# Peptides against a protein of PDB entry 2AZE: the designs that were tried, part 22

Target 1, 148 residues: chain A of PDB entry 2AZE
Amino acid sequence: AQECQNLEVERQRRLERIKQKQSQLQELILQQIAFKNLVQRNRHAEQQASRPPPPNSVIHLPFIIVNTSKKTVIDCSISNDKFEYLFNFDNTFEIHDDIEVLKRMGMACGLESGSCSAEDLKMARSLVPKALEPYVTEMAQGTVGGVF
Target 2, 101 residues: chain B of PDB entry 2AZE
Amino acid sequence: GRLEGLTQDLRQLQESEQQLDHLMNICTTQLRLLSEDTDSQRLAYVTCQDLRSIADPAEQMVMVIKAPPETQLQAVDSSENFQISLKSKQGPIDVFLCPEE

## One batch from the design tools (peptide; made by RFdiffusion4, then SolubleMPNN)

Design b1_p10_1_s2 (from b1_p10_1, 8 letters changed)
Fold by OpenDDE base, seed 5:
Structure b1_p10_1_s2 (fold): chain B 148 residues (1-148), chain C 101 residues (1-101), chain A 10 residues (1-10)
Amino acid sequence: as target 1 above (148 residues)
Amino acid sequence: as target 2 above (101 residues)
Amino acid sequence: EKVTTRTLKV
């Protein structure tokens, strides 16, 4: 049954691709929620303050952060045009992108870990188009993984 | 039979993938709209307080890197070498520290 | 190529 064998191989290939796309979709949803939630938060804050924050007091996306112990010594070499940087640390460090920062800030409503309160889930749903709401619900319940 | 079953499975998987593609298109469209909205971009920021909230401010320092697109980042984190290298082709890189409270 | 070196301490 060579034909059946070929189809089984194709089946596995498609299943794996679907799994990958599910992961990608989840990440896209999280990014959308995080961004919109961040914007909403800041809009509200600025409205309450009746003015935007000082330009040098905020970090606009995109960005990367590096964190390390306060005891870590960092040597930095910078080219004259600032096109090149070299950092040397005397101890371990961590690197995080802006999306990860937003997640840790709770901007994704805990959806990334399936740890959503009812209010968190409500917020998450409100920040996506209607067509994505069922998937958001599945993410919150940890039931994503099945095939449609 | 087995062949019929497999054929049906493949058709179902194709339909499922198409549904996923559709949802992904919706997501990418939304993200594009966000990127094109000037007000959203203006409001897409965090504060140093936000950054301190995600790292132990008592023990950790936070350095922020603003780099142009396509900037090369190379990091080494081993027992003998702790290094980050940044190389930009499109413009200057900005680095600053978030101050303590 | 001029390089500026700084030591960051917190």
Scores: peptide ipSAE 0.038, ipTM 0.894, DockQ to the pose 0.037
Fold by OpenDDE base, seed 4:
Structure b1_p10_1_s2 (fold): chain B 148 residues (1-148), chain C 101 residues (1-101), chain A 10 residues (1-10)
Amino acid sequence: as target 1 above (148 residues)
Amino acid sequence: as target 2 above (101 residues)
Amino acid sequence: EKVTTRTLKV
């Protein structure tokens, strides 16, 4: 009886761990798709333009975005060596990492929200190794959740 | 019996987790390959236009932070305190604003 | 360590 109880606890533990890993995998897939899609987009754009963009016109990953109302007053203190920054805002702000930016740009093909058209899904599938395609499909369908 | 059933469940879950781990390894490998590819890294960028597309510069100010790895970012967003603190240990931090147009 | 402070008004 006690052994059974112990195993039940372990079972639940494993189920939770699997659930966590599923979430992690989904995020990794989204990152992969987003990165590859971004690179592909830029490659094609540069080919069409027959030149790379001006260096100061692009922001390479990684980066962080901070946005706030245009009316927000920001006090900025910077060390001479630029190792330290302090920003004081008089109103709320938002912080977004580059991955979130890419998602909002549609680089993850809407897979992150299940808003994936047939074309988006095709793109998403094309940006992952074959072994991951079934999982991408499940993500698009919202059927991820069961164990293998 | 109950014990046998639970034992079987655990074995099945182990196999499932192993499959999951395999897929994760594939993903991490792909991401690593992208990181190691110089051309991919060169092309891994967004434009100010991209940022404007996700945050209307007419209403929002967009500040970009480029910081070395392991830079500490501390943010406070409360009714009385709205603050971001950055501290780099590896090099200078670059901050710039995206233009409205 | 010198610190420069600026007020940004966008």
Scores: peptide ipSAE 0.041, ipTM 0.893, DockQ to the pose 0.037
Fold by OpenDDE base, seed 2:
Structure b1_p10_1_s2 (fold): chain B 148 residues (1-148), chain C 101 residues (1-101), chain A 10 residues (1-10)
Amino acid sequence: as target 1 above (148 residues)
Amino acid sequence: as target 2 above (101 residues)
Amino acid sequence: EKVTTRTLKV
């Protein structure tokens, strides 16, 4: 009986660890798709324009964005060497990393929310190695969670 | 019996975890390959138009932060305090605004 | 360390 209880505890521990790894894997897949899709988009755009965009018109990854109402007052303190910044806002703000920006741009093909069109899913599958395609399909269907 | 069943479950979970580890290794390898590819990194950018599509500067101010790796970011967003602190140890931090147009 | 403070209004 005690041995069974010990094994049940271990089982639960492993299930939780697997769940964490599933989440990590999904994020990694989304990152991969988003990056590759972004690169593909920009490559095509540059080819169509026959030139790269002006250097000061683009923001290379990695980056973080902060957005707030235009009415928000921001006090910014910057060290002389620019190693330290302090921003004080008089109202709420939002922070987004580059991956989140890419997701909102649709670079992850809506896979992050399981809202892929057939074409989106096709694109997503094309941007990952074959071994990952089944998992991409499961993500699109919202059926991730099975223990295989 | 119960013991045998649990033992079998644990073995199956181990196999499942190994499969996940394999898939994760594939993903991390792909990401590393992307990071090592010069053309990919050159093309890994967004435009101000992209950012405007996410947060329209007509109504929202959009600030972009370019910071060295391992820069510390501390944010507080509460009714009493709205603050972002950035501390870099590896170089200067660049902050700029995305124009409305 | 010198600190520059700016108030930003958009």
Scores: peptide ipSAE 0.037, ipTM 0.893, DockQ to the pose 0.037
Fold by OpenDDE base, seed 1:
Structure b1_p10_1_s2 (fold): chain B 148 residues (1-148), chain C 101 residues (1-101), chain A 10 residues (1-10)
Amino acid sequence: as target 1 above (148 residues)
Amino acid sequence: as target 2 above (101 residues)
Amino acid sequence: EKVTTRTLKV
């Protein structure tokens, strides 16, 4: 009886760990899709334009964006070597990393929010190795956790 | 019995975790290959137009931060204080505004 | 360490 109880505790621990790994894998897949989709988009755009964009017109990954109301007053203190910045706002702000930006741009094909059309799913599948395709399909259906 | 059943469940969970680890290895390998490919890195960019599609510059200002790896970011967003602190250890931080047009 | 302070208004 005690041994069974110990094994049930272990089972629960393993289930929780698996859940965490599933979440991590899903995020990695979304990142892969987003990155490859972005590269593909830009490659096509540059081919159509027959030239790359001006260097100062693009923002290479990685980056962070901060947005706030246009009425927000921002005080900025910068060290001489630009190693340190301090921003003080008089109102709320938002911070977004590059991955979040890519997701909002639709680079992850809506897979992250369950808004993946048939065309989106086709694109998503085309941007991952064959071994990951079934997982992408399950993500789109919201059935990833069904194995456990 | 119950003991045998639980033992079997644990073995099955171990196999499932191994499968997940395998998939994660495939995924991390793909991401690493992207980071090592010069052409991919050259094409890994967004435009101000992209950012405008996310945050409307008619109502919002958008500030872009380019920081070296391992840069520390501290943010305070409360009714009393609204602050962002950046500290780099590997080089200068670049900050610029995304134009409205 | 010298610090430059500026106010940004949009």
Scores: peptide ipSAE 0.033, ipTM 0.893, DockQ to the pose 0.037

Design b1_p10_1_s3 (from b1_p10_1, 6 letters changed)
Fold by OpenDDE base, seed 3:
Structure b1_p10_1_s3 (fold): chain B 148 residues (1-148), chain C 101 residues (1-101), chain A 10 residues (1-10)
Amino acid sequence: as target 1 above (148 residues)
Amino acid sequence: as target 2 above (101 residues)
Amino acid sequence: SKITTRTLKH
């Protein structure tokens, strides 16, 4: 009885670990798709324009953004070497990392929400190695982890 | 019996985890290849138009932070305090505003 | 937007 109980505890531990890894894998897939899709978009855009964009007009990854009301007053303290920043706001703000920005731009093809059109799914599949295509399909259908 | 069943379940879970690990390794490899490709990195950018699409600059200001790896970010957003702290150990931090401010 | 900048004193 005690042995079975120990194994049941281990089973639950492993299930939770698998769940965590599954989430991590999904995020990695989304990042891959988003990055490749972004690069593809920009390559095409530059080809159409026959030139790269001005250097000061683009923001290279990685980055984060902070947005707040235009009415928000921001007090910024900066160290001499610019290694340290302190921002004080008089109102709420939002922080978004580059991956979240890419998702909101649609670079992950809506796969992050499992709401992909046929074209979105086709694009998503085309941006991953063949071995990952079944998992992408499962993500789109919301059937990931069905065998667990 | 119950013991045999649990043992079998654990073996199956182990195999499933190994499959996940394999897929994760594939993803990690792909991301590494992207990071090592000069052309891909050159093209890994967003525009001000992109940011405007997700945060209306007519109503919101957008501040961009370019920080070196391992930069510490601490944020407090409460009724009493609204603060962001950045501490870099690997180089200077660059902060700038999107146009139309 | 109103942003004020100060240098940290060390």
Scores: peptide ipSAE 0.041, ipTM 0.892, DockQ to the pose 0.040
Fold by OpenDDE base, seed 1:
Structure b1_p10_1_s3 (fold): chain B 148 residues (1-148), chain C 101 residues (1-101), chain A 10 residues (1-10)
Amino acid sequence: as target 1 above (148 residues)
Amino acid sequence: as target 2 above (101 residues)
Amino acid sequence: SKITTRTLKH
């Protein structure tokens, strides 16, 4: 019947929305883990050194990095007020945001790529509220995707 | 029947979505708390050594961009054109190179 | 350095 068809369309719509929210939640969890792990690392390092690092030796979030070959020629045009930049490269480049950098640093414990050891999983779980721990476990197992 | 089954499925999906929303609220709250904690923000940094660990400076140069919120970034990476455009609305943009050592 | 800088004129 037409009514059943309408409900099936709605069901598919809701399933797609849930899938989108699952992806968003996973990303948020990874960000939380990465941030807290980074803070812990730096706190420990500063305690061991008995001082903070020199102010010009660190890069606070947020930031973006651009990497390219050392052989790449870069022409940069800058406005007087430094509000506008234009970079021209003679070869390919890569852009990474701070979250991606943290992931590559291992701050998300490899949870983002399915490379999460038992030790990594323990760390990841310790960095989220209890309510999120089951979801972290599912992420590590690659079993996220089902409906609650 | 089929109608009753579909109706029940929709109710179950609604409950599932509500559970997801709850978890997302917990997560966003945690992130907000981190952003509001002065000590956490002070410790939210990476070093050039960290950047070198993910982009080998022996072969790659690493440029760091510190831009105000809502800065527009446009990138073109084609066979004939390689370009990055930055436009800030809230303040100056800072760009510097990460040293090799 | 492989970076050259020019100031935009308004």
Scores: peptide ipSAE 0.040, ipTM 0.891, DockQ to the pose 0.039
Fold by OpenDDE base, seed 5:
Structure b1_p10_1_s3 (fold): chain B 148 residues (1-148), chain C 101 residues (1-101), chain A 10 residues (1-10)
Amino acid sequence: as target 1 above (148 residues)
Amino acid sequence: as target 2 above (101 residues)
Amino acid sequence: SKITTRTLKH
């Protein structure tokens, strides 16, 4: 009985670890898809334009964005060397990292929410190594972890 | 018996975890390759139009922060305090507003 | 949005 109990504890431990790794893997896949899709989009756009965009018109990764109401008053204190910033807002704000921005742009093909069209799924699969395609399919279907 | 069942479960879980580790390794390798590819990095950008498309430009302003690695960001968003603190150790932080148009 | 800026020197 005690042996079985110990194994059950270990089983639960492993299940939790697997669950965590599944989440991590999904995020890694989404990042890969998003990055590659972004690069592909921009490459195509530049080819069509026959030139790169003006340097001041683009924001290279990594970045974060802060958005707030246009009516929000922001007080910004900056160190002389620009190593330190302090922003004070008179109202609520939102912070988003570049990955979240890419997801909202559709760069992850809706895979992050399991809302993939046939074309979205095709694109997603094309942007990952063959070994990851089955997992992408599972993500799209919402069946990840179903075997556990 | 129950013991045999649990033992079998643990073996299966081990195999599953190994598979996950393998897939994660593939992913990290791909991401590393992207980071090492100069052309990919050159093309890894968004536009202000992209940002406006996701931030309701009619009602929201968008501020962009370009910070060096290891920059500390602290944010407080409460009814009494709305604050963001940035502290960089490796270089200057660049902040700019995304134009409305 | 109104943004006010000041410089903090260390």
Scores: peptide ipSAE 0.040, ipTM 0.892, DockQ to the pose 0.041
Fold by OpenDDE base, seed 4:
Structure b1_p10_1_s3 (fold): chain B 148 residues (1-148), chain C 101 residues (1-101), chain A 10 residues (1-10)
Amino acid sequence: as target 1 above (148 residues)
Amino acid sequence: as target 2 above (101 residues)
Amino acid sequence: SKITTRTLKH
């Protein structure tokens, strides 16, 4: 009886761990798709332009963005060596990492929100190894959650 | 019996987790390969136009932060205090504004 | 946006 109880506890622990890993995997897949899609887009664009963009016109990963109202007053304090920054805002702000930016750009093909058209899904599948395609499909369908 | 059933369940869960781990390894490998590819890294960029597409520059300003790894970012967003603190350990931090147009 | 900049001393 006690052994069974212990095993049930362990079972629950494993289920929770699997659930966590599922979330991690989904995020990794989205990152992979987003990165590859971004690279592909830029490669194509540069080929069409027959030259790379000006170096100061692009922001390479990684980066973080902060957005706030244009009316927000920002006080910025910078150390001499630029190792330290302090920003004070008079209103709310938002912080987004590069991955979130890529998602909002559609680089993850809408897979992150389940808003994936057939064309988007095709793109998403093409950007992952074959072994991951079934999982991408499940993500698009919202059927991820089972233990496989 | 109950014990046998639970034991079997745990074995099945172990197999499931192993499959999951395998898929995760594939993903991490792909990401690593991308990061190690010089050409891919060269092409891993967004433009100010991209940023404008996700943040309306008519209403919002966009500040870009380029910081070295392990940079500490602390943010406070409350009615009484709106603050971002950046502390780098590896080098200078670059901050610039995305132009409206 | 209005941004003011100050330099911190070490």
Scores: peptide ipSAE 0.042, ipTM 0.892, DockQ to the pose 0.040

Design b1_p10_1_s4 (from b1_p10_1, 8 letters changed)
Fold by OpenDDE base, seed 1:
Structure b1_p10_1_s4 (fold): chain B 148 residues (1-148), chain C 101 residues (1-101), chain A 10 residues (1-10)
Amino acid sequence: as target 1 above (148 residues)
Amino acid sequence: as target 2 above (101 residues)
Amino acid sequence: SKVTVRTLKV
Protein backbone atom coordinates (compact mmCIF):
# COMPACT_ATOMS: atom_id res chain seq x y z
CA ALA B 1 0.00 0.00 0.00
CA GLN B 2 1.04 3.58 -0.64
CA GLU B 3 0.74 4.46 3.04
CA CYS B 4 3.17 1.70 4.01
CA GLN B 5 5.59 2.89 1.36
CA ASN B 6 5.46 6.43 2.73
CA LEU B 7 6.13 5.21 6.25
CA GLU B 8 9.07 3.11 5.08
CA VAL B 9 10.59 6.19 3.44
CA GLU B 10 10.11 8.10 6.68
CA ARG B 11 11.67 5.26 8.66
CA GLN B 12 14.75 5.34 6.46
CA ARG B 13 15.00 9.11 6.82
CA ARG B 14 14.90 8.87 10.61
CA LEU B 15 17.47 6.06 10.66
CA GLU B 16 19.88 8.17 8.63
CA ARG B 17 19.37 11.16 10.92
CA ILE B 18 20.03 9.02 13.98
CA LYS B 19 23.19 7.65 12.38
CA GLN B 20 24.45 11.18 11.77
CA LYS B 21 23.72 12.20 15.35
CA GLN B 22 25.53 9.10 16.62
CA SER B 23 28.64 10.18 14.73
CA GLN B 24 28.34 13.68 16.14
CA LEU B 25 27.96 12.37 19.68
CA GLN B 26 31.01 10.14 19.31
CA GLU B 27 33.09 13.10 18.18
CA LEU B 28 31.83 15.23 21.06
CA ILE B 29 32.70 12.49 23.54
CA LEU B 30 36.20 12.19 22.09
CA GLN B 31 36.67 15.95 22.36
CA GLN B 32 35.51 15.96 25.97
CA ILE B 33 37.85 13.12 26.90
CA ALA B 34 40.78 14.69 25.05
CA PHE B 35 40.30 18.14 26.60
CA LYS B 36 39.83 16.88 30.14
CA ASN B 37 42.75 14.48 29.82
CA LEU B 38 45.00 17.27 28.53
CA VAL B 39 44.02 19.60 31.35
CA GLN B 40 44.56 16.85 33.90
CA ARG B 41 48.00 16.03 32.49
CA ASN B 42 49.13 19.63 32.51
CA ARG B 43 47.74 20.29 35.99
CA HIS B 44 49.72 17.38 37.35
CA ALA B 45 52.87 18.44 35.51
CA GLU B 46 52.66 21.99 36.83
CA GLN B 47 52.10 20.74 40.37
CA GLN B 48 55.22 18.60 40.12
CA ALA B 49 57.23 21.51 38.72
CA SER B 50 55.71 23.92 41.26
CA ARG B 51 55.22 26.48 38.49
CA PRO B 52 53.56 26.92 35.11
CA PRO B 53 55.65 26.62 31.95
CA PRO B 54 57.06 29.75 30.33
CA PRO B 55 54.42 31.48 28.19
CA ASN B 56 56.36 31.09 24.94
CA SER B 57 56.98 27.38 25.48
CA VAL B 58 53.36 26.26 25.11
CA ILE B 59 50.55 26.51 22.57
CA HIS B 60 47.07 27.16 23.92
CA LEU B 61 44.03 25.85 22.14
CA PRO B 62 42.71 26.60 19.61
CA PHE B 63 45.42 26.28 16.97
CA ILE B 64 46.23 24.81 13.57
CA ILE B 65 49.38 22.89 12.66
CA VAL B 66 51.06 22.98 9.26
CA ASN B 67 53.95 20.62 8.59
CA THR B 68 56.12 20.04 5.53
CA SER B 69 59.57 18.72 4.69
CA LYS B 70 62.46 20.73 6.13
CA LYS B 71 63.65 21.05 2.55
CA THR B 72 60.43 22.72 1.41
CA VAL B 73 60.83 26.35 0.42
CA ILE B 74 58.06 28.61 1.70
CA ASP B 75 57.24 32.06 0.39
CA CYS B 76 55.17 34.04 2.88
CA SER B 77 53.18 37.25 2.48
CA ILE B 78 51.43 39.12 5.28
CA SER B 79 49.12 42.13 5.29
CA ASN B 80 50.02 45.21 7.31
CA ASP B 81 47.39 44.47 9.95
CA LYS B 82 48.23 40.73 10.00
CA PHE B 83 44.63 39.89 9.10
CA GLU B 84 45.69 38.13 5.90
CA TYR B 85 48.42 35.55 5.26
CA LEU B 86 49.53 33.81 2.08
CA PHE B 87 51.90 30.84 2.06
CA ASN B 88 53.33 29.40 -1.15
CA PHE B 89 55.16 26.07 -0.94
CA ASP B 90 57.30 24.35 -3.54
CA ASN B 91 56.14 20.95 -2.28
CA THR B 92 53.27 19.22 -0.48
CA PHE B 93 52.19 20.09 3.08
CA GLU B 94 49.86 18.77 5.78
CA ILE B 95 47.31 20.62 7.90
CA HIS B 96 46.01 19.40 11.26
CA ASP B 97 43.59 20.96 13.72
CA ASP B 98 44.10 20.87 17.47
CA ILE B 99 41.63 18.00 17.99
CA GLU B 100 43.55 15.79 15.60
CA VAL B 101 46.77 16.67 17.41
CA LEU B 102 45.23 15.70 20.74
CA LYS B 103 44.03 12.39 19.32
CA ARG B 104 47.50 11.59 17.95
CA MET B 105 48.94 12.46 21.36
CA GLY B 106 46.73 9.77 22.85
CA MET B 107 44.59 12.23 24.79
CA ALA B 108 41.44 10.43 23.63
CA CYS B 109 42.87 7.20 25.08
CA GLY B 110 42.86 5.44 21.73
CA LEU B 111 39.08 5.37 21.82
CA GLU B 112 38.90 7.05 18.40
CA SER B 113 40.51 4.05 16.70
CA GLY B 114 39.29 1.29 18.99
CA SER B 115 42.82 0.70 20.27
CA CYS B 116 42.30 1.44 23.95
CA SER B 117 43.60 -0.89 26.64
CA ALA B 118 41.68 -1.72 29.78
CA GLU B 119 43.54 1.08 31.53
CA ASP B 120 42.79 3.49 28.69
CA LEU B 121 39.12 2.61 28.90
CA LYS B 122 39.14 3.18 32.64
CA MET B 123 40.64 6.63 32.09
CA ALA B 124 38.13 7.46 29.38
CA ARG B 125 35.21 6.47 31.59
CA SER B 126 36.52 8.61 34.43
CA LEU B 127 36.49 11.71 32.22
CA VAL B 128 32.80 11.65 31.26
CA PRO B 129 29.55 11.95 33.21
CA LYS B 130 28.05 8.66 34.32
CA ALA B 131 25.28 8.90 31.74
CA LEU B 132 27.88 8.74 28.94
CA GLU B 133 29.89 5.81 30.31
CA PRO B 134 27.85 3.11 28.56
CA TYR B 135 28.38 4.87 25.24
CA VAL B 136 32.13 5.09 25.86
CA THR B 137 32.16 1.35 26.53
CA GLU B 138 30.32 0.68 23.29
CA MET B 139 32.77 2.88 21.39
CA ALA B 140 35.69 0.89 22.78
CA GLN B 141 34.06 -2.38 21.77
CA GLY B 142 33.08 -1.12 18.35
CA THR B 143 29.43 -1.89 19.00
CA VAL B 144 28.08 1.61 18.36
CA GLY B 145 25.82 1.85 15.37
CA GLY B 146 22.58 0.31 16.47
CA VAL B 147 19.48 2.20 17.44
CA PHE B 148 18.56 2.46 21.12
CA GLY C 1 -0.30 -5.85 10.25
CA ARG C 2 2.48 -4.22 8.24
CA LEU C 3 1.06 -0.72 8.71
CA GLU C 4 0.81 -1.13 12.47
CA GLY C 5 4.34 -2.52 12.58
CA LEU C 6 5.79 0.43 10.71
CA THR C 7 3.89 2.86 12.89
CA GLN C 8 5.34 1.22 15.97
CA ASP C 9 8.84 1.31 14.48
CA LEU C 10 8.55 5.05 13.93
CA ARG C 11 7.51 5.57 17.54
CA GLN C 12 10.50 3.55 18.72
CA LEU C 13 12.85 5.56 16.50
CA GLN C 14 11.44 8.76 17.95
CA GLU C 15 12.20 7.54 21.45
CA SER C 16 15.71 6.51 20.38
CA GLU C 17 16.40 9.93 18.90
CA GLN C 18 15.16 11.61 22.07
CA GLN C 19 17.58 9.52 24.11
CA LEU C 20 20.38 10.43 21.72
CA ASP C 21 19.53 14.13 21.95
CA HIS C 22 19.64 13.89 25.73
CA LEU C 23 23.14 12.40 25.66
CA MET C 24 24.29 15.06 23.21
CA ASN C 25 22.95 17.78 25.49
CA ILE C 26 24.90 16.32 28.41
CA CYS C 27 28.06 16.23 26.33
CA THR C 28 27.74 19.77 24.95
CA THR C 29 27.07 21.03 28.47
CA GLN C 30 30.31 19.48 29.69
CA LEU C 31 32.26 21.03 26.83
CA ARG C 32 30.73 24.43 27.56
CA LEU C 33 31.68 24.14 31.22
CA LEU C 34 35.27 23.43 30.18
CA SER C 35 35.35 26.49 27.94
CA GLU C 36 33.96 28.69 30.71
CA ASP C 37 36.37 27.48 33.39
CA THR C 38 39.35 29.84 33.64
CA ASP C 39 41.68 27.22 35.06
CA SER C 40 40.80 24.76 32.30
CA GLN C 41 41.46 27.42 29.68
CA ARG C 42 44.86 28.13 31.20
CA LEU C 43 45.75 24.43 31.21
CA ALA C 44 44.48 23.68 27.70
CA TYR C 45 47.86 23.71 25.93
CA VAL C 46 50.37 21.49 24.16
CA THR C 47 54.17 21.74 24.01
CA CYS C 48 56.74 21.39 21.27
CA GLN C 49 57.58 18.03 22.79
CA ASP C 50 53.99 16.99 22.14
CA LEU C 51 54.27 18.12 18.53
CA ARG C 52 57.55 16.27 18.06
CA SER C 53 55.75 13.11 19.10
CA ILE C 54 53.40 13.35 16.12
CA ALA C 55 55.58 15.22 13.58
CA ASP C 56 59.33 14.93 14.06
CA PRO C 57 60.97 18.34 13.52
CA ALA C 58 64.17 16.53 12.58
CA GLU C 59 62.46 15.66 9.32
CA GLN C 60 59.48 18.01 9.22
CA MET C 61 59.13 21.73 9.80
CA VAL C 62 56.18 22.36 12.11
CA MET C 63 54.35 25.67 11.93
CA VAL C 64 51.68 26.73 14.43
CA ILE C 65 48.91 29.12 13.46
CA LYS C 66 46.91 31.02 16.08
CA ALA C 67 43.92 32.74 14.51
CA PRO C 68 40.73 34.35 15.81
CA PRO C 69 37.42 32.52 15.49
CA GLU C 70 35.80 32.36 12.06
CA THR C 71 39.12 32.80 10.27
CA GLN C 72 38.91 31.57 6.70
CA LEU C 73 41.47 28.98 5.60
CA GLN C 74 41.93 28.05 1.96
CA ALA C 75 44.41 25.35 0.97
CA VAL C 76 45.53 24.07 -2.41
CA ASP C 77 47.72 20.98 -2.71
CA SER C 78 48.26 19.94 -6.32
CA SER C 79 51.15 19.09 -8.61
CA GLU C 80 51.39 22.68 -9.80
CA ASN C 81 50.20 24.67 -6.79
CA PHE C 82 50.87 24.39 -3.06
CA GLN C 83 49.24 27.25 -1.19
CA ILE C 84 47.60 28.24 2.09
CA SER C 85 45.55 31.43 2.42
CA LEU C 86 44.32 32.82 5.74
CA LYS C 87 41.80 35.64 6.16
CA SER C 88 40.74 36.86 9.58
CA LYS C 89 37.84 39.18 10.30
CA GLN C 90 38.19 39.52 14.07
CA GLY C 91 41.87 40.19 14.66
CA PRO C 92 45.48 39.51 13.79
CA ILE C 93 46.87 36.06 13.05
CA ASP C 94 50.00 34.82 14.79
CA VAL C 95 52.46 32.22 13.50
CA PHE C 96 55.06 30.17 15.39
CA LEU C 97 57.73 27.62 14.56
CA CYS C 98 58.42 24.55 16.64
CA PRO C 99 62.18 24.14 17.07
CA GLU C 100 63.89 20.83 16.39
CA GLU C 101 65.22 20.64 19.94
CA SER A 1 55.52 42.01 3.30
CA LYS A 2 57.28 38.88 4.51
CA VAL A 3 55.67 36.88 7.27
CA THR A 4 57.32 37.16 10.66
CA VAL A 5 57.49 33.71 12.19
CA ARG A 6 58.19 33.46 15.90
CA THR A 7 59.94 30.46 17.38
CA LEU A 8 58.56 28.82 20.50
CA LYS A 9 61.03 28.72 23.36
CA VAL A 10 61.24 25.27 24.91
Scores: peptide ipSAE 0.066, ipTM 0.891, DockQ to the pose 0.040
Fold by OpenDDE base, seed 5:
Structure b1_p10_1_s4 (fold): chain B 148 residues (1-148), chain C 101 residues (1-101), chain A 10 residues (1-10)
Amino acid sequence: as target 1 above (148 residues)
Amino acid sequence: as target 2 above (101 residues)
Amino acid sequence: SKVTVRTLKV
């Protein structure tokens, strides 16, 4: 009886760890798709324009975004060496990392929310190694949750 | 029996986790390759148009912060205080503003 | 001191 109880505890521990790894894997897949899709988009755009964009017209990863109302007053203080910044707002703000920005741009093909069209899914599959394609399909279907 | 069943379950879970680990290794390898490819990194950028698409450009302003790795970020968003503090140890922090459309 | 923000070119 005690041995069975110990094994049941271990089973639950492993199940939880697997769930965590599933979430981590999904995020890694989304990042891979988003990055590759972004690179592909920009490569195509530069080819069409026959030149790269001006250096100060783009923001390279990594970055974070802060957005707030246009009416929000921002007081910014900076150290002399630019190592320290302090921003004071008179109203609420939002912070987003670059990955979230890419997702909102559709670079993850809607896979993050299970909102993939057939075209989106095709794109997503094309941006991952063959071994990951089945998992991408499962993510699109919302069937990731079982233990395989 | 119950013991045999649990033992079998644990073996199956171990195999499942090994499969996950394998897939994760593939993913991390791909991400590493992307990080090491200079052309990919050169093309890993967003535009002002992209940033405007994620927030209502009529209502929101968008500020971009490029901070070195290991930069400390503290944010307070309460009814009484709205503040962001950044402290870098590896280099200067850059701030960009997307122009209004 | 007050921060000078770099503006992206459009």
Scores: peptide ipSAE 0.071, ipTM 0.895, DockQ to the pose 0.040
Fold by OpenDDE base, seed 3:
Structure b1_p10_1_s4 (fold): chain B 148 residues (1-148), chain C 101 residues (1-101), chain A 10 residues (1-10)
Amino acid sequence: as target 1 above (148 residues)
Amino acid sequence: as target 2 above (101 residues)
Amino acid sequence: SKVTVRTLKV
């Protein structure tokens, strides 16, 4: 009885760990798709324009975005070496990391929400190694983890 | 019996986790290859036009923060306090506004 | 812009 109970506890721990890893894997897949899709887009755009964009007109990854109303007053204090920043706002703000930005741009092909068209799914699959394609398909269908 | 069932469950979970680990290794390898590819990193950028689709500078103030890895970010967004604190250990933090600002 | 920047001694 005690042996079975111990195994049940272990089972639960493993299930939780697997759940965490599933989330991590899905995020890694989305990152890979988003990055490769972004690079592909920009490569094509630069080829069509026959020139790279002006250096100060683009933001290279990694980055984060903070946005707030233009009416918001922001007080910013910075250390001399720029290692420390403190921003005080008089109203609410939003923070978005680069991955979220890419997702909102559609770079993850709607896979993050399971909103993939046939073209979206085709693109997503083309941007991952063959071994990951089945998982991409499951993500698009919202069936990941169904065996658990 | 109960013991056999639990033992079988644990074996199946072990196999599932091994599969996940394998796929994760593939993903991390691909991401590392991207990070090591100079051309890919050169092309890993967004434009102000891209940011407008997320937060239009005509209506929103958009601030870009480029910070070294492992920079600490603390954010408080409550009725009494609206604050962001950044602390880097590896180098300077760069903050700028989109040109439309 | 509604952003005010101050440099502090840390």
Scores: peptide ipSAE 0.065, ipTM 0.891, DockQ to the pose 0.043
Fold by OpenDDE base, seed 2:
Structure b1_p10_1_s4 (fold): chain B 148 residues (1-148), chain C 101 residues (1-101), chain A 10 residues (1-10)
Amino acid sequence: as target 1 above (148 residues)
Amino acid sequence: as target 2 above (101 residues)
Amino acid sequence: SKVTVRTLKV
């Protein structure tokens, strides 16, 4: 019946939406863990050093990173007010946002790839509210994907 | 019947989505709390050593871009064109290189 | 690294 077909279309639509939200939730969890872990690391480091790092030695979030070979020639045009930039490269480059940088630093405890050690997983769980711990566990095992 | 089954499935999916939304709200709340905590924001930084661990300046040039919110970023990375365009409407953009360049 | 910076007048 046509009514059943309509409901099946709606079912598929909802499943896709749920899938998208699951991805968004996972990213939000990773961000939370990464941020909290970073703050914790730096707090401890500053306590050990008994002082904050030199102001010009750190980069506060948010930021993005562009990297390319040192052999790459870059032409940069900047407006007087610095509102506009144009970079031209003679070879390939990479762009990374701050979250990706944190992930590569291990701040997300390897949860982003489901490669958590036991200690990493313990850390990850400790950095989220209790309600999110089951989801963190699923992420660590790569078992996220079901509808609950 | 088939219709009743589909109807029940949709109800279950709705419940699942509500649970998912709840978890997402928890996450967004936590992130907002972090953004509102001045001490956390003070400690939310990376070092040049951190960046070197991601891309070694001995081999790679590492450029940092600090841009205001809503800055437009356009990037083209192809054999025909390698370009990054930035346009801010809220303030100046800061660009700098990590040491060991 | 070779970076050429040019300032454009708005």
Scores: peptide ipSAE 0.089, ipTM 0.895, DockQ to the pose 0.042

